Peptides against a protein of PDB entry 5OOQ. Designs and how they scored, part 20

Target 1, 227 residues: chain A of PDB entry 5OOQ
Amino acid sequence: YREDVRQVVTHPANALSFLQPGRLVEISVNGKDNYGWGAVVDFAKRINKRNPSAVYTDHESYIVNVVVNTMYIDSPVNLLKPFNPTLPEGIRPAEEGEKSICAVIPITLDSIKSIGNLRLYMPKDIRASGQKETVGKSLREVNRRFPDGIPVLDPVKNMKIEDEDFLKLMKKIDVLNTKLSSNPLTNSMRLEELYGKYSRKHDLHEDMKQLKRKISESQAVIQLDDL

## One batch from the design tools (peptide; aimed at target 1 S17 R23 R119 L153)

Design b2_p14_5_s1 (made by RFdiffusion4, then SolubleMPNN; from b2_p14_5, 5 letters changed)
Fold by OpenDDE base, seed 5:
Structure b2_p14_5_s1 (fold): chain B 227 residues (1-227), chain A 14 residues (1-14)
Amino acid sequence: as target 1 above (227 residues)
Amino acid sequence: MIGTYRDASFERVP
């Protein structure tokens, strides 16, 4: 059920509006490598230059650059490619007793475990020397201030996810948490329905953005011709 | 009271 909520929350139609620079996100890469809480640098639509016709799932269709302070010190961070979410071998979080460093890693939306209700003040140029470490210090300070965990955005109150099926899912989760009962199949079916609705909403939103850009470009061309 | 944590390094944002 938590995964079902995560799928809805991390869908582009919901998540992108909350991925401002400095937004805290909890990161788990490929469901295996837990980096903990990191800070969003930026995000971009995933473009495959080698295969422009590549179709990604909604959760893989965007790349989010995040600063983490839990990168294993001997990880080959120099092999990290901007906007490539396929991390090189050896890129991993530090284990217990290992030293960590700050790094910027590209992740997909699927690697976001949760979105925090906190935003760091980010340096203007995170790639400049020492800036990642500054963010790393801020992350440590946040963790110190929130020993019980960083507050997560409320999907309904904060994210304004008002889809009826989602609200029903949330209510069901609350009931199930109370009753210690599970009906995974029923929730899974509802998740698929929700996913379909969000996918359609996202597609419409992207189409509208593209249309607005085309209109703006056309107007700019007309203005240039009138000059 | 959901304390608006304004720190020099971070803020609480909806």
Scores: peptide ipSAE 0.347, ipTM 0.789, DockQ to the pose 0.081
OpenDDE base, seeds 1, 2, 3, 4: peptide ipSAE 0.331, 0.331, 0.302, 0.324; ipTM 0.776, 0.785, 0.682, 0.774; seed 2 fails the geometry check

Design b2_p14_5_s2 (made by RFdiffusion4, then SolubleMPNN; from b2_p14_5, 4 letters changed)
Fold by OpenDDE base, seed 5:
Structure b2_p14_5_s2 (fold): chain B 227 residues (1-227), chain A 14 residues (1-14)
Amino acid sequence: as target 1 above (227 residues)
Amino acid sequence: MIGEYEDASFERVP
């Protein structure tokens, strides 16, 4: 059920508006590598230059650049490619007793475990020397101030996810948490229905953005010709 | 209460 909520929350139609620079996100890469809480630098639509016709799932269709302060010190961070979420071998979080460093890693939306209700003040140029470490200090300060964990965005109150099926899912989760009863199959079917609705909403939103850009570009060209 | 942490390197944002 937590995964079902995560799939809805991390869907582009819901998540992207909350991925401002400095937004805290909890990161788990490929369900294996837990980096903990990191800070969003930026995000972009995933473009495969080698295969422009590549179709990604909704959760893989965007790349989010995040600062983490838990990168293993001997990780080959120099092999990290901007906007490539396929991390090189050896890129991993530090284990217990290992030293960590700050790094910017590209992740997919599927690697977001949760979205925090906190936003860091980010340096203007995170790639400049020492800036990642500044963010790393801020992350440590946040963790110090929130020993019980960083507050997570409420999907309904904060994210304004008002889909009826999602609300029913949330209510069911609350009931299940109370009753320790589970009906995974029923929730899974509802999740698929929700996913289909969000996918359609996202497609429409992207189409509208593309249309607005084309209109703006056309207007700019007209203004240049009138000059 | 949205605690405006004045000197904080972070803010609480909805």
Scores: peptide ipSAE 0.337, ipTM 0.764, DockQ to the pose 0.079
OpenDDE base, seeds 1, 2, 3, 4: peptide ipSAE 0.314, 0.323, 0.183, 0.313; ipTM 0.753, 0.744, 0.705, 0.747; seed 3 fails the geometry check

Design b2_p14_5_s3 (made by RFdiffusion4, then SolubleMPNN; from b2_p14_5, 5 letters changed)
Fold by OpenDDE base, seed 5:
Structure b2_p14_5_s3 (fold): chain B 227 residues (1-227), chain A 14 residues (1-14)
Amino acid sequence: as target 1 above (227 residues)
Amino acid sequence: KIGTYEDASFERVP
């Protein structure tokens, strides 16, 4: 059920508007490598230059660059490729007793466990020397101030996810949490319905964004010709 | 409530 909520929350139609620079997100890469809370640098639509016809799932269709402060110190961070979410072998969080460093890693939306209700003030150039470490210090300070955990965005109150099926799912989860009863099949069916709705919404949003861009580009060209 | 925390390092935002 938590995974069902996560799938809805991390869908592009819901998540992208909350992935501003400095937004805190909880990172779990491939469901295995837990980096903890990191800070969003930026995001971009995933483009495969080698295979422009590649179709990605909604949760894999965007790359989010995040600063983490839990990277294992001996990880081959120099092998990280910008906008490539397929992390090189050896890229992992530090285990207990290991030293960690700050790194910027590209992740998919599927690697976001939670979206926090906090944003860091980010440096202008995160790639400049020492800037990642500054963000790392800020992350440590946040963790110190929130010992019980960083507050997570409320999907309904904060993210304004008002889909009726989602609300029903949330209510069901609340009831199930209290009754310790589960109906996974019913929830899965509802999730599929929700996913279909969000996919359509995302497509419309992207179409609108592309249209706005084309309009702006056309206006810019007209202004240049009038100059 | 958007709380500005005293520490200029982060803010709470919905």
Scores: peptide ipSAE 0.345, ipTM 0.778, DockQ to the pose 0.080
OpenDDE base, seeds 1, 2, 3, 4: peptide ipSAE 0.328, 0.328, 0.335, 0.326; ipTM 0.771, 0.776, 0.781, 0.773

Design b2_p14_5_s4 (made by RFdiffusion4, then SolubleMPNN; from b2_p14_5, 4 letters changed)
Fold by OpenDDE base, seed 4:
Structure b2_p14_5_s4 (fold): chain B 227 residues (1-227), chain A 14 residues (1-14)
Amino acid sequence: as target 1 above (227 residues)
Amino acid sequence: TIGTYEDASDERVP
C-alpha cells in the first residue's frame, strides 16, 4: 500500500507541481541507493536524442536534478551526465564511516521516495563554486531541526489528490494502521492475561486432580479396614 | 534572518 501511494504521489500529474527549486525530496535510486533527503534543482522532460521514439513510463519520463549531501567521496561524480538518470558505476551514497560530498544527480520520479513539506532557499547558480556545499549545509541544518524526520507532504491536504480510488486507498491504509497500532499492545496484554488465566486454570485443574486422587486413596483404605 | 528553509506544504506551481 505504501508503494501504491508512492506511485500516485510521484506521478507527473501530481509531483511536478511540487518540484520547485529547493523542494526537499527523499531519494532512493534503484530501490537500494538511499541518498536521504535532497533538494530539487530543476526538472525537465526526458528526451532521448539518440532515440527520439523512445517511450518512457510516466515515472521515468522526467529527469529531476537534485542536490544530495550523502554522495560517497570517491564516487566518479565527474562521469555524471546531465539529464541521464542511468548513473555511472560507483555512484553511490556514502556508507557508515565513509566521507560524503555534495553532488547534483539526475534522477527519475521513480527514485523519489517522498516529497517534503519544506523548500530550501537555493543559490541562483548551483554550479558555482561552493554552492552545492551551501545547499549541503542547509540540508544538514534541516536534518538537525527535524530529528524525527522531515515532514512529508500530505497527498490529500497538501497535494490535493482527490481521486476517488486514491482516497479509498488512503482510507484502507488508515484502517490498517489503526488495527496494527491497536493490535500489538492489546494482543500482548491480552496474551499475558490469557496466559495468566490459562496458567491459573491449569493449576486449578492439577490441584483438583490431586485432591480427587487423595480422596480415592483414602476411600480405598477405609474399605480395606472394613474387610 | 532569511531562514534556511520555508514551509512549502501548500506551494504548488500552476
Scores: peptide ipSAE 0.401, ipTM 0.880, DockQ to the pose 0.633
OpenDDE base, seeds 1, 2, 3, 5: peptide ipSAE 0.024, 0.031, 0.386, 0.031; ipTM 0.644, 0.661, 0.881, 0.638; seed 1 fails the geometry check

Design b2_p14_6 (made by RFdiffusion4)
Pose (drawn by RFdiffusion4):
Structure b2_p14_6 (pose): chain A 225 residues (1-48, 51-227), chain P 14 residues (1-14)
Amino acid sequence: YREDVRQVVTHPANALSFLQPGRLVEISVNGKDNYGWGAVVDFAKRINNPSAVYTDHESYIVNVVVNTMYIDSPVNLLKPFNPTLPEGIRPAEEGEKSICAVIPITLDSIKSIGNLRLYMPKDIRASGQKETVGKSLREVNRRFPDGIPVLDPVKNMKIEDEDFLKLMKKIDVLNTKLSSNPLTNSMRLEELYGKYSRKHDLHEDMKQLKRKISESQAVIQLDDL
Amino acid sequence: SKLGEYFEDTEPIP
């Protein structure tokens, strides 16, 4: 349900109104590369030029400044409106130095939208400007070690559509349902949940393999035939 | 200047 709410928030109709310059966003591109918290510089519509149609979330491209780019990552390959990050551009690992950079992303690559925004120079492309902004991101990350506060989707973003409101209530219902479980006030909860979640991943992982073996035991494309 | 600083904002783009 929370992932469902995220798509409603990041959809251009609601998200673009709050994508002013300097807006803080948590960037997780394609659910794999997590760049941490960054600052939005600008955004524009995607024009595929072959005029190909794009999905609503991919219909727009946002340039964001990050402070967790791997230091030896080849940033010279980036095209201004190409959100497909070339192979080798990745977030710095846990033991590697980081460098401030600007990357393009689609809206689907935004994990959360913050209520804070930085003061940014007019030309982020100017000399040393992307570096200076990266310093500010490091300070915000210090004052908010647990995380940056998110924008309230209803109170702040004034999202009042009825279908979305039912979705929010569905979450509150499951939370109070979760808070009424006997294990909520337990010490072994982290231990038992992790022990169970590992067994569950295997079950789902084993089920994936279990089906592959059976279909391949028989002839391959007999069904296609 | 106010570079290196930040503030809270909940207003949409006019």

Design b2_p14_6_s1 (made by RFdiffusion4, then SolubleMPNN; from b2_p14_6, 5 letters changed)
Fold by OpenDDE base, seed 2:
Structure b2_p14_6_s1 (fold): chain B 227 residues (1-227), chain A 14 residues (1-14)
Amino acid sequence: as target 1 above (227 residues)
Amino acid sequence: SLLGTYEENTEPLP
């Protein structure tokens, strides 16, 4: 059930509008490498320059750049490529007793475990010297203030996910949390129907984003002509 | 204490 909720929440149609700079997200890369809570820098649609015809799943179709403060100190961070979610070998979180550093890593939406209800105040240039460490200090402070974990966005109240099947799923989870009963089989069948509905919303969101980009580009051109 | 390092934000991108 938690995975079903995660799939819906991290779908581009729902997640992208909440991936503002500084948004706290819980990161698990490839379901194995847990970086904990990181801060969103930015995101972009995944483009394969070598294979423009590459088809990505919805959850793999965007790259999110995030600051983490849990990168193993001896990780080959210099091999990280911007907007390439295929991380080099040796890129991993620090284990217990190991030293960690701050790093910006590109991840897919599928690597987001949860979206927090908090945003950090982000520096203007995260690539500038010392800025990643500043964000790292902020992350440590947040973790100190929330020892039981950073509060997660409410999918219904905050994210306004109003799909009937999703609401039923959430209600079932609430009942199950109360009753300690598990019925995993019923949720997977409804996920496909949910994704079909979100696809239409995603198309609208992409259209709006493209329109906003065109408006911004037009404004930038006007400013260039006025110089 | 880094007061003002974060805010609660439950609103989507405008």
Scores: peptide ipSAE 0.508, ipTM 0.900, DockQ to the pose 0.471
OpenDDE base, seeds 1, 3, 4, 5: peptide ipSAE 0.507, 0.502, 0.507, 0.505; ipTM 0.898, 0.901, 0.897, 0.901

Design b2_p14_6_s2 (made by RFdiffusion4, then SolubleMPNN; from b2_p14_6, 5 letters changed)
Fold by OpenDDE base, seed 4:
Structure b2_p14_6_s2 (fold): chain B 227 residues (1-227), chain A 14 residues (1-14)
Amino acid sequence: as target 1 above (227 residues)
Amino acid sequence: SNLGTYEENTEPLP
């Protein structure tokens, strides 16, 4: 269901109006390369100059340029091509213990995991020396202020997604979340109760088995004395 | 509050 929500939220009809400069977006490229929260620079319709007749899916039909501060320092960022979302080999986020740098990467809408309710104040010229690093500092500051994560835009209240099927989806998610939140505690308590009942039943069964054995032994002794 | 880093924005492009 989360993926279904993501597909709706990141659809051009919904997402593009919220991809203003400085908009914070959570970035996951190819479902594996998690760059965390980055800042939107701009976006453009994807045009294949070599194949103008190329048809892209809705989620791949736009390229979003984003500043990230989690790029691995030894990534070949010089090989990044503007408006080419097919990232060169070696372009990846820094792993734990690795150093990171700021970079502008072109991504598709499909690489947006979530859209935040915050916008950074962006430099006028992000390509100017030191400007990416300025954005990187801003990203670090935001992450520091929101240790539990950057707030996500509300799809209904903020993005005004009023599609009936989407609203039904959201209601289903809310019901499931309510059940999941109630279930762990209820299930743990119920498990303890069930375990307690099972333990008591087992103890009673063993006691009954011992009692039956004693009765049988006593009857056997009586028969031996009558013989 | 470092005024100037970010703002809350929940509005679409005009």
Scores: peptide ipSAE 0.501, ipTM 0.893, DockQ to the pose 0.549
OpenDDE base, seeds 1, 2, 3, 5: peptide ipSAE 0.499, 0.493, 0.494, 0.494; ipTM 0.891, 0.895, 0.895, 0.891

Design b2_p14_6_s3 (made by RFdiffusion4, then SolubleMPNN; from b2_p14_6, 5 letters changed)
Fold by OpenDDE base, seed 4:
Structure b2_p14_6_s3 (fold): chain B 227 residues (1-227), chain A 14 residues (1-14)
Amino acid sequence: as target 1 above (227 residues)
Amino acid sequence: SKLGTYEENYEPLP
């Protein structure tokens, strides 16, 4: 369900109006490279100059430039191509114990994990010398102030997503969360059913499979405790 | 609220 919510939130119709300069967004590239919270510089419609007839999915149809302060120091940032979300090999976040630098990376909407309720005051020219580092300092300050993470925009209250199916999804999630808290096994089965229904609707088969596995693992643990 | 480096912002682009 979290992925289903993310798909709706990051859809251009909903996300773009909240991608102002300085908007904090949580970034995960290819589902594995977690850059943490970065700041939006700008966005543009994705144009393939080599293939003007290229059709992108809604979530891949825009490029968002974001400042991150978690880029691995030895990443080949000089190989980054403007407005190319296909990042060069070696572009990755710093791991524990590694040094990081500030970088501007082009990402798709699909690489946005969440949209925060905070907006940084951005320099006028982020490409000017030292400006990325200024944003990096601001990001560090924010992270220090919000050790549990930056608050996420409420999709309904803040983003005003009023789609009936989405509202139904949110209600189902709330019900599932309540049930999971009261009965983990029953809640996990119900969560699986709900994820299965949404996954089928949105072709999120892989996420559903992973969720089913986690549910099965949880059930196995409970059965072991009951034995 | 406005802070030194950031603000809470709940408004969409106009």
Scores: peptide ipSAE 0.499, ipTM 0.886, DockQ to the pose 0.564
OpenDDE base, seeds 1, 2, 3, 5: peptide ipSAE 0.023, 0.020, 0.030, 0.021; ipTM 0.588, 0.556, 0.626, 0.633; seed 5 fails the geometry check

Design b2_p14_6_s4 (made by RFdiffusion4, then SolubleMPNN; from b2_p14_6, 4 letters changed)
Fold by OpenDDE base, seed 5:
Structure b2_p14_6_s4 (fold): chain B 227 residues (1-227), chain A 14 residues (1-14)
Amino acid sequence: as target 1 above (227 residues)
Amino acid sequence: SLLGTYEEDTEPLP
């Protein structure tokens, strides 16, 4: 269900009006390279000068230039071609323990995981020396202020997506999230009540808490796969 | 303090 929501949110009809300069977007390239939150520079319709008759899918029909601060320091960023979303080999985010740098990368709408409700104040010329690093500092500050993640635009309230099938999808997700949050607690309370009657010894209570946590984690993983 | 580095914006392009 999360992918279904993402497909609707990142469709040009919905996303483009929210890709203003400085808009924060969460970026994943090729389903494996997670750059985290970056800032939109600009976007343009994808044009193939060599093949003007080229037809792209809706999600591949636009190029979005974004500043990221998570580029691996030894990535061949000099090989990046403006408005070419096919990234050179070796262009990747820094892994744990690796150093990162700021870079502007061209991505498709399909590489957007989420659209944030925040916009950075962007420099006039992002290509000028030191400007990417300034944006990188701003990104770090935002991430520091939002340790639990940057707030995402509400698809219904903010983006005004009013399609009936989409609304039904959102309601299903809300119901599932409520069940995930409430059922472990209610089942935990009932199990605690049941075991509180049986547990004369302190050690059994801790084992039950651990088992309940494992069951809850396993159920959460299963339900996340269904979404 | 990087006060003023970002703002909340929930509005589309005009």
Scores: peptide ipSAE 0.493, ipTM 0.897, DockQ to the pose 0.587
OpenDDE base, seeds 1, 2, 3, 4: peptide ipSAE 0.488, 0.489, 0.486, 0.489; ipTM 0.896, 0.898, 0.899, 0.896

Design b2_p14_7 (made by RFdiffusion4)
Pose (drawn by RFdiffusion4):
Structure b2_p14_7 (pose): chain A 225 residues (1-48, 51-227), chain P 14 residues (1-14)
Amino acid sequence: YREDVRQVVTHPANALSFLQPGRLVEISVNGKDNYGWGAVVDFAKRINNPSAVYTDHESYIVNVVVNTMYIDSPVNLLKPFNPTLPEGIRPAEEGEKSICAVIPITLDSIKSIGNLRLYMPKDIRASGQKETVGKSLREVNRRFPDGIPVLDPVKNMKIEDEDFLKLMKKIDVLNTKLSSNPLTNSMRLEELYGKYSRKHDLHEDMKQLKRKISESQAVIQLDDL
Amino acid sequence: NLGEYFEDTEPIPE
């Protein structure tokens, strides 16, 4: 349900109104590369040029400044409006130095939208400007070690559509349902949940393999035939 | 002012 709410928030109709310059966003491109919290510089519509149609979330491209880019990552390969990050450009590992950079992303690559925004120079492309902004991101990350506060979708972003409101209530219902479980006030909860979640991943992982073996025991494309 | 920040909940003006 929370992932369902994220798509509603990041959809261009609601998200673009709050994508001013300097807006803080948590960037997780394709659910794999997590660049941490960054600052939005600008955004523009995606024009595929071959005029190909794009999905609503991919219809727009946002340039964001990050402070967790791997230091030896080849940034010279980036095209201004190509959100497909070339192979080798990745967030710095837990033991590797980081460097401030600007990357393009689609809206689907935004995990959360912050209520804070930075002061940014007019030309981020100018000499040392991307570096200076990266310093500000490091400070905000210190004052807010647990995380940056998110924008309230209803109160702040004024999202009042009825279908979305029922979705928010569905979450509150499951939370109070969760808060009424006997294990909520338990010390072994983290231990038992992790022990169970590992057994569950295997079950779902084993089920994936279990089906592959059976389909391959028989002839391959007999169904296609 | 460079590097400062504040809280903002206003949409982009038209």

Design b2_p14_7_s1 (made by RFdiffusion4, then SolubleMPNN; from b2_p14_7, 5 letters changed)
Fold by OpenDDE base, seed 1:
Structure b2_p14_7_s1 (fold): chain B 227 residues (1-227), chain A 14 residues (1-14)
Amino acid sequence: as target 1 above (227 residues)
Amino acid sequence: MLGSYWEDTSPIPK
């Protein structure tokens, strides 16, 4: 269901009006390269000059330029072509332990995982020396202030997506989220019922805690798969 | 950096 929501949210009819300069968006390229939250520079209709008759899907029909601060330092950023979302080989986010740099990358709407409710103050010329690094500092500050994640735009309240099928989808997700939050507690209570009478010993308490965690994790995984 | 961002839930004006 998460992907279904993403498809609707990132559709041009919904997303473009919220891709103002500085808009924070969560970026995942090709479903594998997670750059985290970046800042929108601008966007444009995708045009194939070599093949003007080329037809793109809705989610591939626009190019969004975004500043990311998670680009692997040794990525061949010099090979990036403006408005070409087909990124050169080696363009990737830094992995754990690797150094990262700021870069402007062209992405499609399909590479947007989430649209945040925050905007950064953007320099007028992002490609000027030091400007993208300034944005990078801002991104770091935002991430520091929101350790639990940058707030996402509400598709209904903020983006005003009022499609009936979408609303039904959102309702289903809400139900699942409720179950996700409640099931671990229910299971925990059951465990306490089973162990509480006997778990006067430290070892039993620890076992119970471990089991509760495992149950919670298992339920979370199940619910995530349903979304 | 204080003031580097703001909350904006509004769309681009038409």
Scores: peptide ipSAE 0.537, ipTM 0.898, DockQ to the pose 0.617
OpenDDE base, seeds 2, 3, 4, 5: peptide ipSAE 0.532, 0.537, 0.535, 0.537; ipTM 0.899, 0.897, 0.898, 0.899; seeds 2, 3 fail the geometry check

Design b2_p14_7_s2 (made by RFdiffusion4, then SolubleMPNN; from b2_p14_7, 5 letters changed)
Fold by OpenDDE base, seed 4:
Structure b2_p14_7_s2 (fold): chain B 227 residues (1-227), chain A 14 residues (1-14)
Amino acid sequence: as target 1 above (227 residues)
Amino acid sequence: MLGSYSEDYEPIPK
């Protein structure tokens, strides 16, 4: 269901109006390369100059340029093409222990995991020397202030997504979340109660068997004394 | 100021 929500939120009809310069978005490319929170520079409709008749899906029909501060330092960032969301081989986020740099990467809407409620102040020319690093510092500061993550825009309250099917989806998710949050604790308690009942029943059965054996032994002794 | 951030819940005006 989370993916279903993401598909609706990142649809051009909903997302583009919230992709102002400086908007913080959580970026995951190809479902594996997590760059974390980056800042939107701008966006444009995707145009294939080589194939003008190319038709893209809604989520791939726009290119969003974002500043990230998690790019692996040895990534071939010089091979990045501003209007090509197909990233060159080796373009990846830094792993633990690796150094990172700031970079502007072109992504599709499909690479947006979440849209945050925060906007950074963006320099007029992000490509000017030192400007990306300035944004990177701002990103670090935000991450420091929000260690649990940047607050995500509410799809209904903030983004004003009023589609009936979407609202139904959100209600279903809320119900499921409530059940999931309550069930583990209740199930653990029930399991303990069940185990307790089982243990007591087993103890009673053993006691009854022992009692029956003692009765039988006593009767056998009486019969031996009577022969 | 450069480096500051703000909460923004408003869409780009159509």
Scores: peptide ipSAE 0.398, ipTM 0.879, DockQ to the pose 0.790
OpenDDE base, seeds 1, 2, 3, 5: peptide ipSAE 0.029, 0.022, 0.019, 0.013; ipTM 0.636, 0.633, 0.635, 0.556; seed 5 fails the geometry check

Design b2_p14_7_s3 (made by RFdiffusion4, then SolubleMPNN; from b2_p14_7, 6 letters changed)
Fold by OpenDDE base, seed 3:
Structure b2_p14_7_s3 (fold): chain B 227 residues (1-227), chain A 14 residues (1-14)
Amino acid sequence: as target 1 above (227 residues)
Amino acid sequence: MLGSYWEDYSPIPK
C-alpha cells in the first residue's frame, strides 16, 4: 500500500506542482541506488527527438534534474547527458567508507521516493563552478538538522489530493496498519482507475496550457501588426 | 547556515 500511495503522489498530475526549484525529494533510482535527499533544479517533459512518437508511462514522461551530494566520487559524471534519465554504468551513490561528490542527475518521477516539505535557496546557475557544492553544503546542513529524514508532504492536507478513491485508500491504510486484511488485487484495480483519472486531468491541463500559449502568441502577433 | 531553507506547502501556480 505504501507503494500505491507513492505511485499516486509521484504521478505528474500531483507531483509536478510541488517540484519547484529547491524542493527536497528523496531519490531512489531503479529501486536500488539510494541517493538520499536531493534538491530539485527543474523538470521538463520527456521528449524523444529520435522517436517523437515514443510513448512513456506517466511516471517516466517527465525528467527531473536534481542535485545530490551522495554521488560516488569516481562515478563517470562526465558521461551524464542532460534530459537523459538512463544513467551511464558506474553512476551510483557512494557506499559506506567511500567519498562522495555533488552532482546533478536527471531522474524520472518514478525515482522519487518522497517529496519533502522543505525548499532550498538555489543558485540561478547550478551548472556554474562551485554552485552544486554550495547546494551540497545546504543539503548537509538539512540532513544534520533532520537526522530522521525530512518531513514529507501530506498527500491530502498539503498536496490536496482529494480523489475519493485515494482518500479511501488512505483510510484503508490507516485501518490496515491495524488490520492487514485488504486484498491487494482490489487496491490495484482502484489504483488503475485513479491513474486513469489523473491522466485525463493532466491531458486537459496540458491542453489548456497549449491553448493559453496559442492565445498569447496570437495576441502578440496582433499587437505587432498594430504597431 | 541557518536560513538556507524554508517550509513550503504551496503548489506552483497553474
Scores: peptide ipSAE 0.515, ipTM 0.891, DockQ to the pose 0.476
OpenDDE base, seeds 1, 2, 4, 5: peptide ipSAE 0.508, 0.513, 0.508, 0.509; ipTM 0.889, 0.894, 0.889, 0.890; seeds 1, 2 fail the geometry check

